# Peptides against a protein of PDB entry 5HOI: the designs that were tried, part 2

Target 1, 351 residues: chain A of PDB entry 5HOI
Amino acid sequence: FRYMPFSPAGTPFGFTDRRYLTMNEVGYVSTVKNSEQYSITVSFFDVGRFREYHFEDLFGYDLCFLNEKGTLFGQSKTGQIQYRPHDSIHSNWTKIIPLQAGERITSVAATPVRVIVGTSLGYFRSFNQFGVPFAVEKTSPIVALTAQNYRVFSVHYSQFHGLSYSLSELGTSSKRYYKRECPLPMSLPNINSDMKKDANLDYYNFNPMGIKSLFFSSYGDPCIFGSDNTLLLLSKWRSPEESKWLPILDSNMEIWKMSGGKETTDIHVWPLALAYDTLNCILVKGKHIWPEFPLPLPSEMEIRMPVFVKSKLLEENKAILNKKNEIGADTEAEEGEEDKEIQIPVSMAAE

## One batch from the design tools (peptide; made by RFdiffusion4, then SolubleMPNN)

Design b1_p15_3_s3
Fold by OpenDDE base, seed 1:
Structure b1_p15_3_s3 (fold): chain B 351 residues (1-351), chain A 15 residues (1-15)
Amino acid sequence: as target 1 above (351 residues)
Amino acid sequence: DELFKKIEEKAKRKV
């Protein structure tokens, strides 16, 4: 097993000289390889609120986190981090994170008030927005981080216990845990079944955990989107006994519904954020499960718990078609090649 | 291409 640098919705280079370091609801960060150097561009979806900017990267940043106030960069091997505010009022700062032999930075996160660094040895390092350190904690190996305000969602990996998660709050004086290294009910990528396509092997080598993204919802709930294309939300996390993971969207099922029941192998959902009751995402057309260049405009998918089974919907539609054919035996069937759109019942809003 | 456009339109029109 090899720890790889993780950034939310980051993409591999593949066969190209360019990739996305990260993307979310704020924007997207791209890097282009030019010989021994990189050119980084920070782009925004709200072009009226933010100005796109670029800079030369001499360090080869492989970690990134974008928020509404700035961008955090990291180099997994050297331990270098850089924070760049989007405004010109606040200065950029750099820092070297001390790494042990074989240690890597595996993930970074930044909010307007906190910077977090996680490592392959399970060092959890916290800073303020100016790079002033608060604490160093030893946890299980960190594979992914996200943060909102003072809250941090961390994903951990153990060879003995698999995936776990923590939910913590980084106050001024202390760290509070709401959840501490609890089991994470997310499936890991299956090398034997899914790697029959070269594109899936390239993505697995880039991200062995298959975590496409993790974020907080607009309501402040931890969300994770795995290799199974299911969005999981941590509900009721303030009550330790009532807290549960909800599968709030099967994106493969929603693509199947929107297609009128056609199986597709070249349409993919790339997650950005959860805003209210909609998944903000990129719809990807092609061989690769990740967006290429240029980045398509974001799309919105309504969240719905997967209560329907494809086989039952197909049987119900066959039964409806058979009943229509039994009643319609006397009307000349104009064989218009109407693309027989499967009428999917409007899922009742789960109360 | 038409199927992708149909899905993209359905995903954008739900707002």
Scores: peptide ipSAE 0.307, ipTM 0.862, DockQ to the pose 0.603
Fold by OpenDDE base, seed 4:
Structure b1_p15_3_s3 (fold): chain B 351 residues (1-351), chain A 15 residues (1-15)
Amino acid sequence: as target 1 above (351 residues)
Amino acid sequence: DELFKKIEEKAKRKV
């Protein structure tokens, strides 16, 4: 296993010279390789609120986190981080994170009030928005970070225990844990089943944890979207005994429903954010499970717990069709059985 | 393409 730099909804280069460093509900950060340099563009979905900007990256930033106030960049090997406010009022700042031999920055996160750096050795470093350090804590190896306001959701990896998570609040003087290195019930990518296609191997090499993204919901609940394309939400995290992960969306099931029950292998959900009861996402058409260029407009998917099994819906639909045929209702027989849209119950249909 | 457009339309109609 190798620790790879993780950014929320970041994409690999693949066979191209360009990739997304990160994307979320605010916008998307792209990088284009030009010889030994990179050109970074910070783009926004709300073009009325924000102005797109670009700059030359001489460091080869491979970590990124975008928020409403600025963009944090990081270089996993050198330990360089840069924060760039979106406004011209606040200055950019750069800092070198001290790394041990073989240590890498694995993830970075930024809010309007905090900057967080996580490493492959489990160093958790916290700063304010101006790069003033608060603390250094030793945790299990960090593989992913996200943050909202003062809250941090961290994902950890152990070879013995797999994935764990922490949920913490970074006050002015102290770190509070709501959850500390608790088991994360997310499936890791299955190399044997999923790697039959070269495109999946490329993504696995980029992101061996299969964490497509992690974010806080609009309600401030930790969310994670894994390689199984299931959105998990941490419910009741303020009550340690009541806290549970909820599978609030099977995106493969929702694509299947929206298709009229057609099996598809070339339509993918790329998660951005959870706003209220909708997953903000990019619908991807193609061989790659990640968006290419240009970025499609975001789409919204209603969250629904996966209560139904495809096989049962197929059986029920066949039973309805057989009953219609027995009643002598002129079901236009000309569309082949494979092309007939499955009647998905309205309660199950994605609106 | 048409199937993808149909899915995209269903997913966008909530905006």
Scores: peptide ipSAE 0.308, ipTM 0.858, DockQ to the pose 0.662
Fold by OpenDDE base, seed 2:
Structure b1_p15_3_s3 (fold): chain B 351 residues (1-351), chain A 15 residues (1-15)
Amino acid sequence: as target 1 above (351 residues)
Amino acid sequence: DELFKKIEEKAKRKV
């Protein structure tokens, strides 16, 4: 296992000179290789609220976090971080994070009030929005971070314990834990089954945890979207004894429903955010599970707990078809068995 | 691809 720099919904370069460093509901950050330097562009979905900007990156930033007030950049090997407010009234700042030999920054997060840096040795570093440090804490190795306001959702990895998570609040004087290094019930990428396709190997080398993104919902609940394309939401996190992960969306099942029950291998969901009862996402067409350039417009997918089994829906539809054939309804034998749209009940159909 | 357009339209109509 190798610790890789993680950013929410970040994409690999693949065979190209460009990638997305991060994307969410606010916008997307791209980087392009220009010989020995990079050109970074910060783009927004709400073009009326925000102005796109770009700059030259001489450091090769491989970590990014975008929020409504600014963009945090990081370089995993050198420990350099930069915060760039979207508003020109506020100054940019740069800082070097002290790293030990072999230590890497693995993830960064920023809110309008906090900056967080996590490392491969489990150093959790907190700052205000101006880069003034609050504290350094030693945790299990950090592999991913997200933050909303004063709250931080961190994912940790141990070779002995697998994935864990923490949920904390960074007050003015102290860090409070709601959850501290609790087991995370997320499936890791299976190298033996999934790596039969070269495109999956490239993504695994970029992101060995298979965490496509993590975010807070609009209600402030921690969300994670893994390699299994299931959206998990942490429910009841304020009550330690009642807290549970809910599988609130199987995106492969929803694509299957939206297709009329066709198995597709070239349509993928790329998660951005959870707004109310909808997953904001990019629908990706192609061999790669991640969006290419140009970025398509976001789509919304209604959250639904995976209560239905494909096999039962297929059996019920076969039974309905057989009954229609017995009643002598001239169902014109449309020649392609592969093209028959499965009648998914309206309550189950993604309208 | 008509199938992709159909899925994209269904997913966008909720916005």
Scores: peptide ipSAE 0.303, ipTM 0.857, DockQ to the pose 0.635
Fold by OpenDDE base, seed 3:
Structure b1_p15_3_s3 (fold): chain B 351 residues (1-351), chain A 15 residues (1-15)
Amino acid sequence: as target 1 above (351 residues)
Amino acid sequence: DELFKKIEEKAKRKV
């Protein structure tokens, strides 16, 4: 296992000179390699609210976090971080995070009020939006971070215990924990199954935890989207004893439903954000499970708990077909077995 | 791919 720099919905280079550093509901950050330099572009979905901008990156930023007020960049090996406001009201700032020998920045997050840096040794560093430090805490090794306002969702990894998570609030004078290094019920990538597809090996080498993204919902609930393509939401986190992870969307099941029950291997969901009852995502067609260039327009996928089993839906549809045949209704069911769209009940179809 | 188009149409595009 190797600690890799994580950014929400970041993509690998693959065989190209370009990748997405991060993407979410606000926009997407791309980098293009030019010899020893990089050109970074910060693009937005709301082109009326924000203006796209670019700059030359001499440091090779491999960490990124985008919010509505600015972009945080980080270099995992050198410890350099840079915050760039989208507006001209506030200046850019740069800071070096002190790293021990072999330590890496593994994730960064930024809100309009906080900057957070997590490391492979479990150093959790908090700053205000101007880069003024608050505290340094030692935790289990941090593999992913996201933040909304004053709240931080952190994912930790232990070789002995696997994945854990914390949910904390970064006040002015103190850090409050709602959850502290609790078990995270997310499956890790299965190396033996995933390595059968070359495209999955490249992604595994880029992101060995298989965390495609993590974010807060519009209601402020922690969300994580793993390699199993299931969206997990942390429900009732304000009540420590009632808090639970909910599998609110199986995206493979939703693609199967939307296809009329056709099995597909070349359609993928790439998560951006959860807004109310819809997953904002990129629908990806192709060999790679991540979006290529140009970025397609975002799609909305309605959240549905995976209550239905494919086998039951297939049995119910067979039973309906058999009953129609017994009633002698001359529905010329044209014998094309391959094109029989499974009638998914309207309540199960994403509208 | 017609199947992909059908899925994209059912997945409400944010315009």
Scores: peptide ipSAE 0.305, ipTM 0.856, DockQ to the pose 0.702

Design b1_p15_8_s1
Fold by OpenDDE base, seed 4:
Structure b1_p15_8_s1 (fold): chain B 351 residues (1-351), chain A 15 residues (1-15)
Amino acid sequence: as target 1 above (351 residues)
Amino acid sequence: DPIFERIRKAAARRK
């Protein structure tokens, strides 16, 4: 295992000279390798609200976090971070995070009011939006961060305990925990099953935790989307005893349903954000599970708890077809069984 | 791909 730099919905280079550093509901940040330097572009989905901008990156930023006010960049090895406001009114700032030997910045997050840096040794560093430090805390090794306003969702990894999470609020004077290093019931990538395809090995080397993204919902609930393509939402986090992870979307099941019951291996959901009751995502077609260039328009998938099993739906659909055949109803006989659209119950249809 | 376009259409209907 290696601690890799994590950014929400970041993509690997693969066989290309370009990748997405991060993407969410606000936009997407791309980097293109040019010799020893990189060209970074910050693009937005709301082109009326924001203007795309680019700059030359001489540092090789491998960490990124985009919010509505600016973009945070980080270099995992050197400890350099840069915050770039989207407006020209506020100045960019750069800071070097002190790293110990072998320490890496593993994740960065930024809100309009906070900047957070997490490291492979579990240093949690907090700043204001101007790079003024608040505190340094030692936690378990941080593998992922996201933040909304004053709240931080952190994912931690231990070789002994697996994944844990914290949910904290970074006030003006103190850090409050709602959750502190609690078990995270997310499945890790299974090297033996998932790595049958070289493309999955490349992604695993880029992101060994398989965390495609993590974000706060529009309601301020922590969300995580793992390698199993399940969206988990932390419900009732304000009540410690009532708090639970809800599997609010199986995206593989949703793809299967939306296809009319077709088994597909080349269609993937790439998570961006949870807005109300919809997962904002990129629908990816291809060998890679991540979006290529150009970035497709975002799609919206309705959240639904996975209550149904594919096999039962196929059995029910076969039973309906057999009954129709017994009644002598003209079943269009010419489509092969593999090509027939299954009748998905309306209660299950995302339509 | 008609299947992909179907999925994309289904996921787009909430706009």
Scores: peptide ipSAE 0.323, ipTM 0.870, DockQ to the pose 0.697
Fold by OpenDDE base, seed 1:
Structure b1_p15_8_s1 (fold): chain B 351 residues (1-351), chain A 15 residues (1-15)
Amino acid sequence: as target 1 above (351 residues)
Amino acid sequence: DPIFERIRKAAARRK
């Protein structure tokens, strides 16, 4: 197993000289390789609120986190981090994180009030927005981080225990845990079934955990989107005994429904954020499960618990078609049976 | 692709 640098919704280079370092509801950060240098562009979805900017990267930043106030960059091997405010009022700052032999920065996160660095040895380092350090904590190895305001959602990996998660709040004086290294019920990528496609192997080598993204919802609930394309939300996390993971969206099932029941192998959901009752995402068409260039406009997918089975819906539609044929209703004979739209009952659209 | 356009219309941001 190798710890790889993780950023929310980051993409691999593949066969190209360019990739997305990160993307979310605010915007997207791209990097282009030019000889030994990189050119980084920070782009925004709200072009009226924010101005796009670029800079030359001599360090090869492989970690990124975008928020409404600035962008955090990191280099996993050297331990260099840089924070760049979007405004011209606040100055950029750079810092080197001390790394042990073989240690890597595995993830970074930034809010308007906190900067967080996680490592392959499980060092959890926190800073204010100006790069002033707080206490360093030793945890299980960190593989992913996200943060909202003072709250941090961290994913940990152990070879003996698999995936775990923590939910913490970084106050001014102390760190509070709501959850501390609890089991995370997320499926890991299956190397044997999915790696028959070269594109899936490239993505696995980039992200062995298969975590496409993690974020906080608009209500402040931790969310994770894995390789199974299911969105998990941590419900009732303020009540330790009542807290549970909810599968609030199967994106493969929703693509199948929106297609009229057609099986598709070249349409993918790329998660950005959860806003109220909708997953903000990129709909990807192609061989790669990640978005290429140029970035398509974001789409909105309504969240729904996966209570329906495809086989039952197909059987019910076949039974309805057979009843219509028995009643002598003119079935328009010209569209092949495979191309007929499966009518999903409106009752399944109202839950 | 008609299927992709159908999905894109269904997942379009409500104005």
Scores: peptide ipSAE 0.324, ipTM 0.871, DockQ to the pose 0.762
Fold by OpenDDE base, seed 3:
Structure b1_p15_8_s1 (fold): chain B 351 residues (1-351), chain A 15 residues (1-15)
Amino acid sequence: as target 1 above (351 residues)
Amino acid sequence: DPIFERIRKAAARRK
């Protein structure tokens, strides 16, 4: 295992000179390799609220976090970070994070009020939006970060204990923990089964944890989307004893339902955000599980706990077809049995 | 791909 730089919904270069550094509900950050330099573009979904901008990157930023007020960049090896406000009224700032020998910045996060840096040695560094440091804490190795307002969701990795998570609030005077290095019940990528496709190996080398994204919901609940394409939400985190991870969406099951019960191997969900009861996502068509260029418009997928079994839905549809055939209802044309849309009962689509 | 367009249409209809 190697610690790799993680950014929410970031994509690999693959065989191209370009990738997404990060994407979420606000927009998407792309980088293009130009010889020894990079050109970074910060694009937005709400083009009426924000203006797209670009700049030359001489440092090779491999970490990014986008919010409504600015973009945080980081270089995993050098420890350089840069914050760029979207508003030209506020100045850009740059800082070097001191790294030990072999230490890497593994993730960065930024809100309008906080900047967070996590490392492969488990250094958790907090700053205000102007890059003024608050504290340095030593934790288990950090592999992913996200933040909303004053709250931070951190994912940690130990070779002995696997994945853990913390949920903390970065007040003015102190850090409060709601959860501190608790077990994270997320499945890791299965190297032996999934690596039969070269595209999956390329993605695994880029992101060995298979964390496609992590974010806070619009209600402020921590969410994580793993390699199993399941959206997990941390419910009741304010009550330590009642807190649980809920599998609120199996995106493979939802693709299957939306296809009319057709098995597909080349349609993928790429997560952006959870807004109310809908996963904002990119629907990807192709060999790669990540979006290519240009970025398609976001889609919305309603959250549904995976209560349904495909086999039961197929049996129910066969039983409905058999009943229709027994009732002698008029022969609308025999379009082949393979093209018949599986009707999902509205009752099953409403639970 | 008609399946992909069907999925896009299903995802768009929930607005």
Scores: peptide ipSAE 0.322, ipTM 0.874, DockQ to the pose 0.604
Fold by OpenDDE base, seed 5:
Structure b1_p15_8_s1 (fold): chain B 351 residues (1-351), chain A 15 residues (1-15)
Amino acid sequence: as target 1 above (351 residues)
Amino acid sequence: DPIFERIRKAAARRK
C-alpha cells in the first residue's frame, strides 16, 4: 500500500500529458504537462458567475480543492500549498507545510472560511482562508478530506482496521467532533478480481482507496462515492446513537435500469456533488472509468435506495413475457432476444 | 451508441 495524493473526483494522467486535478458542482481544474512545467486551468460550469483563468505551475501541484471563492493547490512531496481566490481583488498566498521524512500531504480542503491539510502520518492542520494557522492535531493517517463552511469530513486508513471517518467542526478557538474515527462501511477495491483490466490497475495505482469523490450534500450531510459505485450518505450525524450510513444510490443499477436492462461495461458515473435529491455527475463512455478531455456536460441522477435485486427483475420480466405469449397478444416485430428492452416497473423508472 | 444516448436522455430529463 502507498499513500497517494487525493483530490475529490481527480483523474489520473494515464498515458496522456493532461488530467483533472479536481471537479465538483462549481467547476473543474485541469493540468497539462509542458516539458518541466505544468499549465493549470480553473474552469467553471456557471460561466456567467465565474471567469475561467489559467497560470503556469512551476511546482507540479498534485492536490487540489475547488470552492465558490477560490482554489487550493498542494504539492504532496514538498508540502507547498497555494490558495488562489477566483476574484482578483483578493491576493493569492503560498505556504510550506512542514513534513517529516517520508510524510506526504494526502489531501487538502478549502471553504470560504477554512483551509485544511491532511497527511500520511495523520497530521491534521487547520488554517483560516488567509493561511493563518489555528491548530495541529495528530490523528490516524488521513487519506481524504472535504469541507463545507466550518465542517470537515475526514477519511482515515489503518492497515489493521481499514477505513474510518471523522466529522468535525472547526470553530475559532476549538475543534468539535460529531464523529471521531468511527468505522467507515465502504468497500475497498478488490485487487484480484477488478485488476484483470489494465485500465483498473492504472486507476488503482492513482487511487488505491477507490474513493472517486467525497462531499457534503446541499443539506450538509457527508457523502462518499467508492469503487463499488455506491453513493453513501451519513444520516442523523447530529444524534450519535441514531447516525447511520445510507446507500442512497447504486449507480451501476441505475445505469442498468436507464439502458432498459442491457449489460454495459463502457458506461460509468463520475460523481460531482449531491444537490437535494439528485447526484450531479459526469456520464463517461469508454474504457476508463474517469472523464477524458473535453469534459462532457454534467448529468443529474435521481437518488434511490437499492431495494431491488437484478435477478428478480429478470425473472419477473420473463414471467410477463411468457404470460403475453400464452394470451396470444401480438408481440411486435423480430428484434433479436438480446435487443429486447426489459420492462422496468414504473416505480423504478425515473419519471 | 444508442444505449449511451438513452441513458444520457434519461439522466437529462429534469431540465
Scores: peptide ipSAE 0.321, ipTM 0.870, DockQ to the pose 0.656

